# Ledger of designs, part 57: peptides against a protein of PDB entry 5YCA

Target 1, 132 residues: chain A of PDB entry 5YCA
Amino acid sequence: RSLPAERNPLYKDDTLDHTPLIPKCRAQVIEFPDGPATFVRLKCTNPESKVPHFLMRMAKDSSISATSMFRSAFPKATQEEEDLEMRWIRDNLNPIEDKRVAGLWVPPADALALAKDYSMTPFINALLEASS

## One batch from the design tools (peptide; made by RFdiffusion4, then SolubleMPNN)

Design b2_p12_6_s4 (from b2_p12_6, 4 letters changed)
Fold by OpenDDE base, seed 4:
Structure b2_p12_6_s4 (fold): chain B 132 residues (1-132), chain A 12 residues (1-12)
Amino acid sequence: as target 1 above (132 residues)
Amino acid sequence: SEDEEFREELFE
């Protein structure tokens, strides 16, 4: 597969210590028709454009939004590039489509595999370790 | 608010 050429400069170093990011995560309860569910979120702002995106984890099973990871990592990606990557994820990983929310979600091991590809490892480690 | 911003992204 081919990933977009330009990456969010926030993710320039994949080797940094993730622990300072843990206290930046926040838990949020969302009300759904079938009851409440807790999410853990991490606000990530592109230092050049100042455009923010939230990285997202379902608290209960630790599923991570791959869609949000991709959009945060590749600020100038086209819809076609996103669709191509989401198809790759469907074909090669173990994604979940939760009908209550948008996007493609993946289990922790898959999220960390994507994080390596997108240079986001510290951010995904922090998101996974944060309390709900 | 950030809670509202998160909900907007959560539901794309």
Scores: peptide ipSAE 0.773, ipTM 0.965, DockQ to the pose 0.863
Fold by OpenDDE base, seed 5:
Structure b2_p12_6_s4 (fold): chain B 132 residues (1-132), chain A 12 residues (1-12)
Amino acid sequence: as target 1 above (132 residues)
Amino acid sequence: SEDEEFREELFE
């Protein structure tokens, strides 16, 4: 598959130590009609544009938002490019569509596969290891 | 706040 040409410079080096990112993660409780659910979030700021995006994990089953990963990794991607990648994920990985929240979510193993493709491995490892 | 910003992204 083809990914967008321009990538967030925050993800320049996929081999960096992830442990310094763990304490930057934060847990947040969200209220839903059927009850509360906890999410773990990591604020990722593009060092050039200074625009932040949150990477996000459902605490209970460790599902991670692939949509948020894509939007953080590719700040200039078109909606068509995003739709194409989300279709690829549906066809090749094991995504979950939770009607309570937006975007396409994937289990930890799939998130790490995407992280390798997007050069985000340290950030996804930190997000998965953070406490909730 | 960052909590509000996160909610906005969580619900697109």
Scores: peptide ipSAE 0.774, ipTM 0.965, DockQ to the pose 0.855
Fold by OpenDDE base, seed 2:
Structure b2_p12_6_s4 (fold): chain B 132 residues (1-132), chain A 12 residues (1-12)
Amino acid sequence: as target 1 above (132 residues)
Amino acid sequence: SEDEEFREELFE
């Protein structure tokens, strides 16, 4: 696979301590036709463009949106590049399809693997450790 | 609000 060339400068250092990010996470209850579900979110703002994106975790099973990770990491990615990566995830990882929400979601171990590839490890660690 | 912004992203 080929990841986009330009990455969000927020993720310039994959080795930083994640613990300061934990209290920045927020839990949010979302109402669905079949009932409520809790998500944990982390607002990540590109320091150059000032454009924010939320990283997202389902509280119940700790699934994380790979789509949100990709879009946050690669602000100039094309739709074709995103589609290519999502297909790679389907073929190589263990994604979960949930028709209630958009995007492709993956279990914690897969999210951490992607985080390494996208240089987002501190942010995903924080998202996983945050309370719901 | 951020809650509304999150909902928008959650549903693309």
Scores: peptide ipSAE 0.775, ipTM 0.965, DockQ to the pose 0.857
Fold by OpenDDE base, seed 3:
Structure b2_p12_6_s4 (fold): chain B 132 residues (1-132), chain A 12 residues (1-12)
Amino acid sequence: as target 1 above (132 residues)
Amino acid sequence: SEDEEFREELFE
């Protein structure tokens, strides 16, 4: 498949040590009609544009938002490019579409596969290892 | 706040 040409310079080196990122993660409780749920978030700021995006994990089952990963990795992607990638994920990985929240979410193994494609491995490893 | 910013992104 094809991915957008321009990538967030924050992710220029996929081989960096992830451990310094772990304490930067934060847990947050969100209230839903059927009760509260905890998320773990990591704020990632594009060093060039200064625009931030949160990477997101559901604390209970460790599902990670593929949508947030894509938007952080490819800041100039079109909606058409995002839709194409989300369709690829539906066809090739094991995503869930939780009706309580937006975007497409994937289990940890799939998130790490996407992280390799997007050059985000240190950030996803940190997000998965952080406490909730 | 960052909590409010996160909620905005969580619900697109």
Scores: peptide ipSAE 0.774, ipTM 0.965, DockQ to the pose 0.852

Design b2_p12_7_s1 (from b2_p12_7, 4 letters changed)
Fold by OpenDDE base, seed 5:
Structure b2_p12_7_s1 (fold): chain B 132 residues (1-132), chain A 12 residues (1-12)
Amino acid sequence: as target 1 above (132 residues)
Amino acid sequence: PLSLDELEELLE
């Protein structure tokens, strides 16, 4: 598959130590009609544009928002490019479409596979290791 | 369901 040409410069080095990012993660309880759910988020700011995106994990099953990963990694991607990648994820990984929140959510192993493709492994490792 | 934009807003 092909990915968008321009990537967020925040993710220039996929080999960096993730440990310093762990304390930057935050947990929060969100109330839904069927009950509360805890999310863990990591604020990721593009160092050039200064635009932030949140990487997000469902605390209970450690599902990661693949859609948010894509949007953070490729801030200039078109909707068509996003749709193509989401179709690839559906065809090749094991995503879940949660009824409470939009986007594709993937299990930790799939999230790490995507992180390698998007050059954001340290950030996903930190998000997965953070407390809830 | 909540959109991702709405979820981000709640989590800020």
Scores: peptide ipSAE 0.559, ipTM 0.924, DockQ to the pose 0.953
Fold by OpenDDE base, seed 4:
Structure b2_p12_7_s1 (fold): chain B 132 residues (1-132), chain A 12 residues (1-12)
Amino acid sequence: as target 1 above (132 residues)
Amino acid sequence: PLSLDELEELLE
């Protein structure tokens, strides 16, 4: 597969300690027609463009939004590049498609595999360890 | 389902 050429400079160093990011995560209950669900989010702001994206975890099963990871990591990606990566994830990982929210959501092990590819391991580790 | 943008709005 081919990942986009430009990556969010927020993720220039994949080796940073993740623990300072844990308290920056926030949990919130969202009401859906079939009942409430808790999400944990981490606001990630591109230091150059100042555009924020949320990394997101479903609290109950720890699923992570792979789509949000991609969009945060590759701010100048085309829709075609996103579609290509989402196809790769479907073919090679274990994503789920939740009826309540859009995008591909992956289990923690898959999220960490993607995080390595996208150079955002500290952020995903923090998101997974945050309380809900 | 909620779009990711809509979910971000709710979480913001």
Scores: peptide ipSAE 0.558, ipTM 0.924, DockQ to the pose 0.954
Fold by OpenDDE base, seed 1:
Structure b2_p12_7_s1 (fold): chain B 132 residues (1-132), chain A 12 residues (1-12)
Amino acid sequence: as target 1 above (132 residues)
Amino acid sequence: PLSLDELEELLE
């Protein structure tokens, strides 16, 4: 598959220690028509553009928003590039589609696989280890 | 469903 050429410089080093990121994660309950759901989020700010994106985890099953990962990692990606990657995820990983929230959500193992591809492993490790 | 943008806004 073809990933976008330009990556968020926040993710320049995939080998960084993730532990300092853990306390930066925050849990929040969101109310939906069928009841509340807790999300854990990590605010990731592009150090050059200063544009933030939130990496997101569903607390209950630890599903991670792959779409948000992609958008954070590739801030200049086209819609076509996103669509291509989302199709790849559907074909190669185990995403779920939640009726409450849009995008593709993947289990932890898949999230870590994507994190390696996107060079954002420390951030996903922190998100997964954070309390909910 | 909520869009990711809407969810992100709620989580800010």
Scores: peptide ipSAE 0.558, ipTM 0.924, DockQ to the pose 0.974
Fold by OpenDDE base, seed 3:
Structure b2_p12_7_s1 (fold): chain B 132 residues (1-132), chain A 12 residues (1-12)
Amino acid sequence: as target 1 above (132 residues)
Amino acid sequence: PLSLDELEELLE
């Protein structure tokens, strides 16, 4: 597959220790028609553009928003590039489509695989390890 | 379902 050429400079080093990011994560209960659900989020701000994106985890099953990962990692990606990557995820990983929220959500192992591809490993490790 | 933008706004 072909990923976008420009990556968020926040993710320039995939080998950094993730533990300092853990306390930056926050949990919040969201009310849905079928009941409450807890999400854990990590605010990630592009140091160049100053535009933030939230990486997001469903607390119950630790599913991670792959779509949000992609949008954070590739701030200049086109819709076509996003669609291409989402198709790749559907064909090669194990995403779920939740009825309550949009985008593709992937289990922890898949999230870490994507994190490696996107150079986001410390951030996803922190998001997965944070309390809910 | 909520869009990702809407979810992000709720979580912010």
Scores: peptide ipSAE 0.555, ipTM 0.924, DockQ to the pose 0.973

Design b2_p12_7_s2 (from b2_p12_7, 7 letters changed)
Fold by OpenDDE base, seed 3:
Structure b2_p12_7_s2 (fold): chain B 132 residues (1-132), chain A 12 residues (1-12)
Amino acid sequence: as target 1 above (132 residues)
Amino acid sequence: ALSLEELEKLLE
């Protein structure tokens, strides 16, 4: 597969210690027609453009939004590039379709695989370890 | 700050 050429400079070093990011995560309870669900979010700001994106985890099963990861990692990606990556995820990983929220959501192991590809490992580790 | 509801719309 072909990932976009330009990556968010926030993710220049995939080997950094993730622990300082843990307290930056925030939990929020959202009310849905079938009941409440808790999500954990991590605000990730591009140091050059100063545009933020939010990484998100479903607290209960630790599913992580792959769509949010991609958009944060590749802020200049075209819709075609996003569609291509989402199809790759469907064909090669184990995404879930949650009727309550949009985008592709993946289990922790798949999220960490994507994090390696996108150079986001510290951020996904922090998101997974944060309390809900 | 971007809400989860706003993000859900963006992720459609």
Scores: peptide ipSAE 0.425, ipTM 0.884, DockQ to the pose 0.149
Fold by OpenDDE base, seed 4:
Structure b2_p12_7_s2 (fold): chain B 132 residues (1-132), chain A 12 residues (1-12)
Amino acid sequence: as target 1 above (132 residues)
Amino acid sequence: ALSLEELEKLLE
């Protein structure tokens, strides 16, 4: 597969220490018709455009929003490029489509595989280690 | 500020 040409400059260095990002994560309880669920999110602001995106984890099973990862990593991606990547994820990884929330959600191992591809490893490690 | 609910809507 091919990924979009331009990546969020926030992710220019995949080798940074992730631990300073852990306390920046925030947990939020969301009420759904079938009960409450906790999400952990990390605000990621593009240092050039100043546009924020949120990386998100479902606290209970540690599923990570792959859609949010992609949109944060590739802020100038077209809808066609996103659709192509989401199709690749469906065909090659183990995504979940949770009825309560939008987008594709992937287990931790898959999230870390995507993080390597998107140069987001410190951010995903922090998100996975944050308290809920 | 963007909420989780707003983000979920954007991800639809």
Scores: peptide ipSAE 0.425, ipTM 0.883, DockQ to the pose 0.132
Fold by OpenDDE base, seed 2:
Structure b2_p12_7_s2 (fold): chain B 132 residues (1-132), chain A 12 residues (1-12)
Amino acid sequence: as target 1 above (132 residues)
Amino acid sequence: ALSLEELEKLLE
């Protein structure tokens, strides 16, 4: 597969220590029609454009929003490029589709695989280790 | 279902 050419400069170094990011994560309960669910989020701001995205984890099963990862990593990607990547994820990883929220959500191992591809490893490690 | 954009707004 091919990924978009331009990547968020926030993710220029995949080897950085993730531990300083852990306390930056926040947990919040969201009310849905079928009951409450806790999410953990990490605010990631593009240092050039100043546009923020939230990386998001469902606290209960540690599912990570792959769609949000992609959008944060590739801020200038087209919808077609996103659709292509989401199709690849469906075909090659183990995503889930939750009725409560949109996008593809992947288990921790898949999230870390994507993080390697997107150069986001420290951020995903922090998100996974944060308390809920 | 909430869109990702709506979810992000709730999580701000």
Scores: peptide ipSAE 0.551, ipTM 0.925, DockQ to the pose 0.958
Fold by OpenDDE base, seed 5:
Structure b2_p12_7_s2 (fold): chain B 132 residues (1-132), chain A 12 residues (1-12)
Amino acid sequence: as target 1 above (132 residues)
Amino acid sequence: ALSLEELEKLLE
């Protein structure tokens, strides 16, 4: 598959130690019609544009928002490019669609596979290891 | 369902 050409410079080095990022994660309970759910988020700021995006994990099953990963990694991607990648994820990985929240959410192993493709491994490792 | 933009706002 083809990914967007320009990537967030925050993710220039996929081999960095993830442990300093763990304390930067935050947990929060969100109230939904069918009950509360806890999310863990990591604020990721593009060092050039200063625009932040949140990487997000559902605490209970550790599902991670693949859509948010893509949007953070490729800030100049078109909607068409996003749609193509989301279709690839549906065809090749194991995403879930939760009725409470939008986007594609993937299990930890799939999130780490995407992280390798997007050069985000330290950030996804930190998000997965953070307390909830 | 909450949009991702709405979820980010809540978690900000």
Scores: peptide ipSAE 0.550, ipTM 0.925, DockQ to the pose 0.933

Design b2_p12_7_s3 (from b2_p12_7, 6 letters changed)
Fold by OpenDDE base, seed 2:
Structure b2_p12_7_s3 (fold): chain B 132 residues (1-132), chain A 12 residues (1-12)
Amino acid sequence: as target 1 above (132 residues)
Amino acid sequence: AMSLEELEKLLE
């Protein structure tokens, strides 16, 4: 598969220590029609554009929003490019489509695989290790 | 389903 050409400069170095990012994560309970659910989020701001995105984890099963990862990593991607990547994820990984929230959510191992592809490994490691 | 954009707003 092909990924968008321009990547968020926040993710220029995939080898950085993730531990300083752990305390930057925050947990929050969100109310849904079928009851409450806890999310853990990490605010990631593009250092050039100053546009933030939240990387998000469902606390209970540690599912990570792959869609949010993609949008953060590739801020200038077209909808077609996103659709292509989401199709690849459906075909090659183990995504979950939750009834409560949109996008594709993937288990931790899949999230780390995507993180490697998107150069986001420290951020996803931190998100997964943060308390809820 | 709640959109990701709406979810992000709630998480701010």
Scores: peptide ipSAE 0.556, ipTM 0.927, DockQ to the pose 0.960
Fold by OpenDDE base, seed 4:
Structure b2_p12_7_s3 (fold): chain B 132 residues (1-132), chain A 12 residues (1-12)
Amino acid sequence: as target 1 above (132 residues)
Amino acid sequence: AMSLEELEKLLE
């Protein structure tokens, strides 16, 4: 598959220590029609554009929003490029489409595989280790 | 389903 050419400069170094990012994560309970669910999020701001995106984890099963990872990693991606990547994820990984929230959500192992591809490993490790 | 944009707004 082909990923977008320009990546968020926040993710220029995939080898950084993730531990300083852990306390930057925040947990919040969201009320849904079928009951409450806790999400853990990490605010990631593009240092050039100053546009933030949230990386997000469902606390209970540790599913990570692959869609949010992609949007944060590739801020200039077209909708067609996103659709292509989401199709690849459906065909090659183990995503879940949750009825409460949009996008593709992947288990931790898949999230880390994507993180390697997107150069986001420290951020996803921190998100997975954060308390809920 | 809640959109990712809406979820981000709630989490902000």
Scores: peptide ipSAE 0.560, ipTM 0.928, DockQ to the pose 0.956
Fold by OpenDDE base, seed 3:
Structure b2_p12_7_s3 (fold): chain B 132 residues (1-132), chain A 12 residues (1-12)
Amino acid sequence: as target 1 above (132 residues)
Amino acid sequence: AMSLEELEKLLE
């Protein structure tokens, strides 16, 4: 598959220690028609453009938004590039489409696989380890 | 800060 050429400079080093990012995560309870659900978010700001994106985890099953990961990693990606990657995820990983929230959500193992591809491993490790 | 509701819309 072809990933976008330009990546968010926030993710220049995939080998950094993730532990300083853990306390930056925030949990929030959201009320849905079928009941409440807790999400954990991590704000990721592009150091050049200063535009933030939020990485998100469903607290209960640790599902992570692959769509949010892609948009954070590749801020200049076209809609066509996003569509191609989402199709690749559907064909090669194990995403779920939650009826309560938009986008593709993937289990922790798949999230870490994507994190490696997007050079986001410290951020996904922190998001997975944060308390809810 | 962007809310989860705002993000949900962006992810559509």
Scores: peptide ipSAE 0.441, ipTM 0.888, DockQ to the pose 0.148
Fold by OpenDDE base, seed 1:
Order: sequence, then structure tokens, then C-alpha cells
Structure b2_p12_7_s3 (fold): chain B 132 residues (1-132), chain A 12 residues (1-12)
Amino acid sequence: as target 1 above (132 residues)
Amino acid sequence: AMSLEELEKLLE
């Protein structure tokens, strides 16, 4: 697969200590037609553009939005590039398509695999370790 | 399904 050429400079160093990011995560209950669900989110702001994206985890099963990871990592990606990556995820990982929320949601191991590819390991580690 | 954009708005 081919990932977009330009990556969010927030993720320039994927070897950084993730622990300082843990307390930056926040949990919130969202009401859905079938009941409440808790999400843990980490606000990730592009230091150059100042555009934020939220990395998001479903608290219950620790599924993480791969779509949001991609959009955060590759702010200038085309729709075609996103579609290509989402297809790759479908074909190679174990995504869940939740009826309540859009996008592909992947289990922790898959999220960490993507994090390596996107150079955002500290952020995903923090998101996974944060309390809900 | 709620869009990711809408979800982000709720989480802000």
C-alpha cells in the first residue's frame, strides 16, 4: 500500500515516551439510541496548522478509530488515499464496523500496528492506557 | 451511524 506523502508533524518522532500523554486523555459518555457508550479521546493538534483531531477509543472493548488515526496522521490525504487505506485495513486487519459510529474501528493490537505505520505509537499507547 | 465528525464535536 501507499500512504500519503505528508504526515502530521505532531508525529515526527514515534519513539517518544507516551506516559505524559495519558493524563491528557478524557473519557466521555455518549448517548446512542441503543444506550450509552463511553469513549476515551485524545486531542491531537497539528503544531503547524493548529487543526485538531481526536483519537478515539471505545472504552468497553478498547477499539480505536483507525479512520481518525489516518485523518490525524495524514491531514492532506485525498479521499482516494483514505479509501485505499481503509480497504487495506479491511483486507489485512480486523476492523469492526460499529452500527453506532462511522469509520473502521480496530482492536488494540491492530491499532498499534497502524500506529507504527503512521508514526504515532506514543499517542495510541497513551490512549489505550488511559482510564475510562 | 453517527459520523466521526459529529462524534468529534460531541467529544470537544
Scores: peptide ipSAE 0.559, ipTM 0.928, DockQ to the pose 0.957

Design b2_p12_7_s4 (from b2_p12_7 with P1A D5E A8E)
Fold by OpenDDE base, seed 1:
Structure b2_p12_7_s4 (fold): chain B 132 residues (1-132), chain A 12 residues (1-12)
Amino acid sequence: as target 1 above (132 residues)
Amino acid sequence: AMSLEELEEKLA
């Protein structure tokens, strides 16, 4: 598959130690019609554009928003490029579609596979290890 | 379903 040409410069080095990012994660309870659910989020700010995105994990089953990963990694991606990547994820990984929240959510192993592709490994490791 | 944008807003 082809990924967008321009990547968020925040993710220039996939080999950095993830542990300093763990304390930057935050857990929060979100209210839904069918009850509350806890999410863990990591704020990721593009150092050039200063636009923030949130990487997000469902605390209960550690599912991570693949859509949010993509949007953070590729801030200039078109909707068509996003759609193509989401289709690839559906065809090659094990995403879930949660009725409470939009986008594709993937289990930890899939999230780490995507993180390698997007050069986001330290950030996803931190998100997965953070307390809820 | 809640949009990702709305979820981000709540988590900000």
Scores: peptide ipSAE 0.711, ipTM 0.955, DockQ to the pose 0.974
Fold by OpenDDE base, seed 2:
Structure b2_p12_7_s4 (fold): chain B 132 residues (1-132), chain A 12 residues (1-12)
Amino acid sequence: as target 1 above (132 residues)
Amino acid sequence: AMSLEELEEKLA
């Protein structure tokens, strides 16, 4: 597969300590037609553009939004590039499509595999370790 | 399904 050429400079160093990011995560209950669900989110701001994105975890099963990871890592990606990556994830990983929320959501191991590819391992580690 | 953008707004 081919990932977009330009990556968010926030993720220039994949080896940084993740522990300072843990207390920056926040848990919140979201109401859906079929009932409430808790999410954990981490605000990630591009240091150059100052545009924030949120990395998101479903608290119950620790599923991570792969789509939000991709959009944060590659803020200038085209829709075609996103679609290509999402197809790759469907074919090579173990994503779920939840009826309540859009995008592909992947289990922790898959999220960490993607994090390595996107150079955002510290952020995903923090998101997974945060309390809910 | 709720969009990711709407979910982000609620989590902000």
Scores: peptide ipSAE 0.712, ipTM 0.955, DockQ to the pose 0.979
Fold by OpenDDE base, seed 5:
Structure b2_p12_7_s4 (fold): chain B 132 residues (1-132), chain A 12 residues (1-12)
Amino acid sequence: as target 1 above (132 residues)
Amino acid sequence: AMSLEELEEKLA
């Protein structure tokens, strides 16, 4: 598959140590009609544009928002490019569509596979290791 | 379902 040409410069080096990012994660309880759920988030700021995006994990089953990963990695991507990647994820990985929150959510193994493709491995490792 | 934009806003 083809990914967008321009990637967030925050993710220039996929080999960096992830441990300094762990304490930057934050856990928060969100109220839904069917009850509360805890999410863990990591704020990721594009060093050029200074625009932040949030990587997000459901605390209970460690599902990670693939949609948010894509949007953070490729901030200039079109909706068509996003749709194409989401279709690829549906066809090749094991995403979950949760009734409470939008987007595609993937299990940890799939998140790490995507992280390798998007050069986000340190950030996803930190998000997965953070406490909730 | 809550949008990702709204969820991001709540988690900011």
Scores: peptide ipSAE 0.710, ipTM 0.955, DockQ to the pose 0.951
Fold by OpenDDE base, seed 4:
Structure b2_p12_7_s4 (fold): chain B 132 residues (1-132), chain A 12 residues (1-12)
Amino acid sequence: as target 1 above (132 residues)
Amino acid sequence: AMSLEELEEKLA
C-alpha cells in the first residue's frame, strides 16, 4: 500500500521511550444512548503546525481508533488516501466498526502494527498502558 | 454513531 508522503513530524522517531507519555493520557466517561463508555485519549500536537489530534482507546476492550491514528500521522492526507488506508486495514487487519462511534477501531496488536507503519509506536504503547 | 470529531471534542 501507499501511505501519504508527508508525516507528522511528531512521529520522527519510533524508538523513543513511551513511558513519559503515559501520564499525559486521560480517561473519560462518554454518555451514549445505550449507556456510558470509558475512553482513554492522548493529545498529540504537531510541533510545526501546532494542530492537535487525539489518539483514542476504548477502555473496555483496548480498541484503538485507527482512523484517528491515520489522521494524526498524516495531517495532509486526502479523503481518498484515508479511504485507501482504511480499506487496507479492513483487508489485512481485524478492525471493528462500533455502532456508537465512527471510524475503524482495531485491537491492540493491530494498533501496534499500524503504529510501526506510521512511526508512532511510543504513543500507542503509552495509550495502551495508561489507566482507565 | 458519534463522529470522531465529536468524540474528540468531548475528550478534549
Scores: peptide ipSAE 0.711, ipTM 0.955, DockQ to the pose 0.975

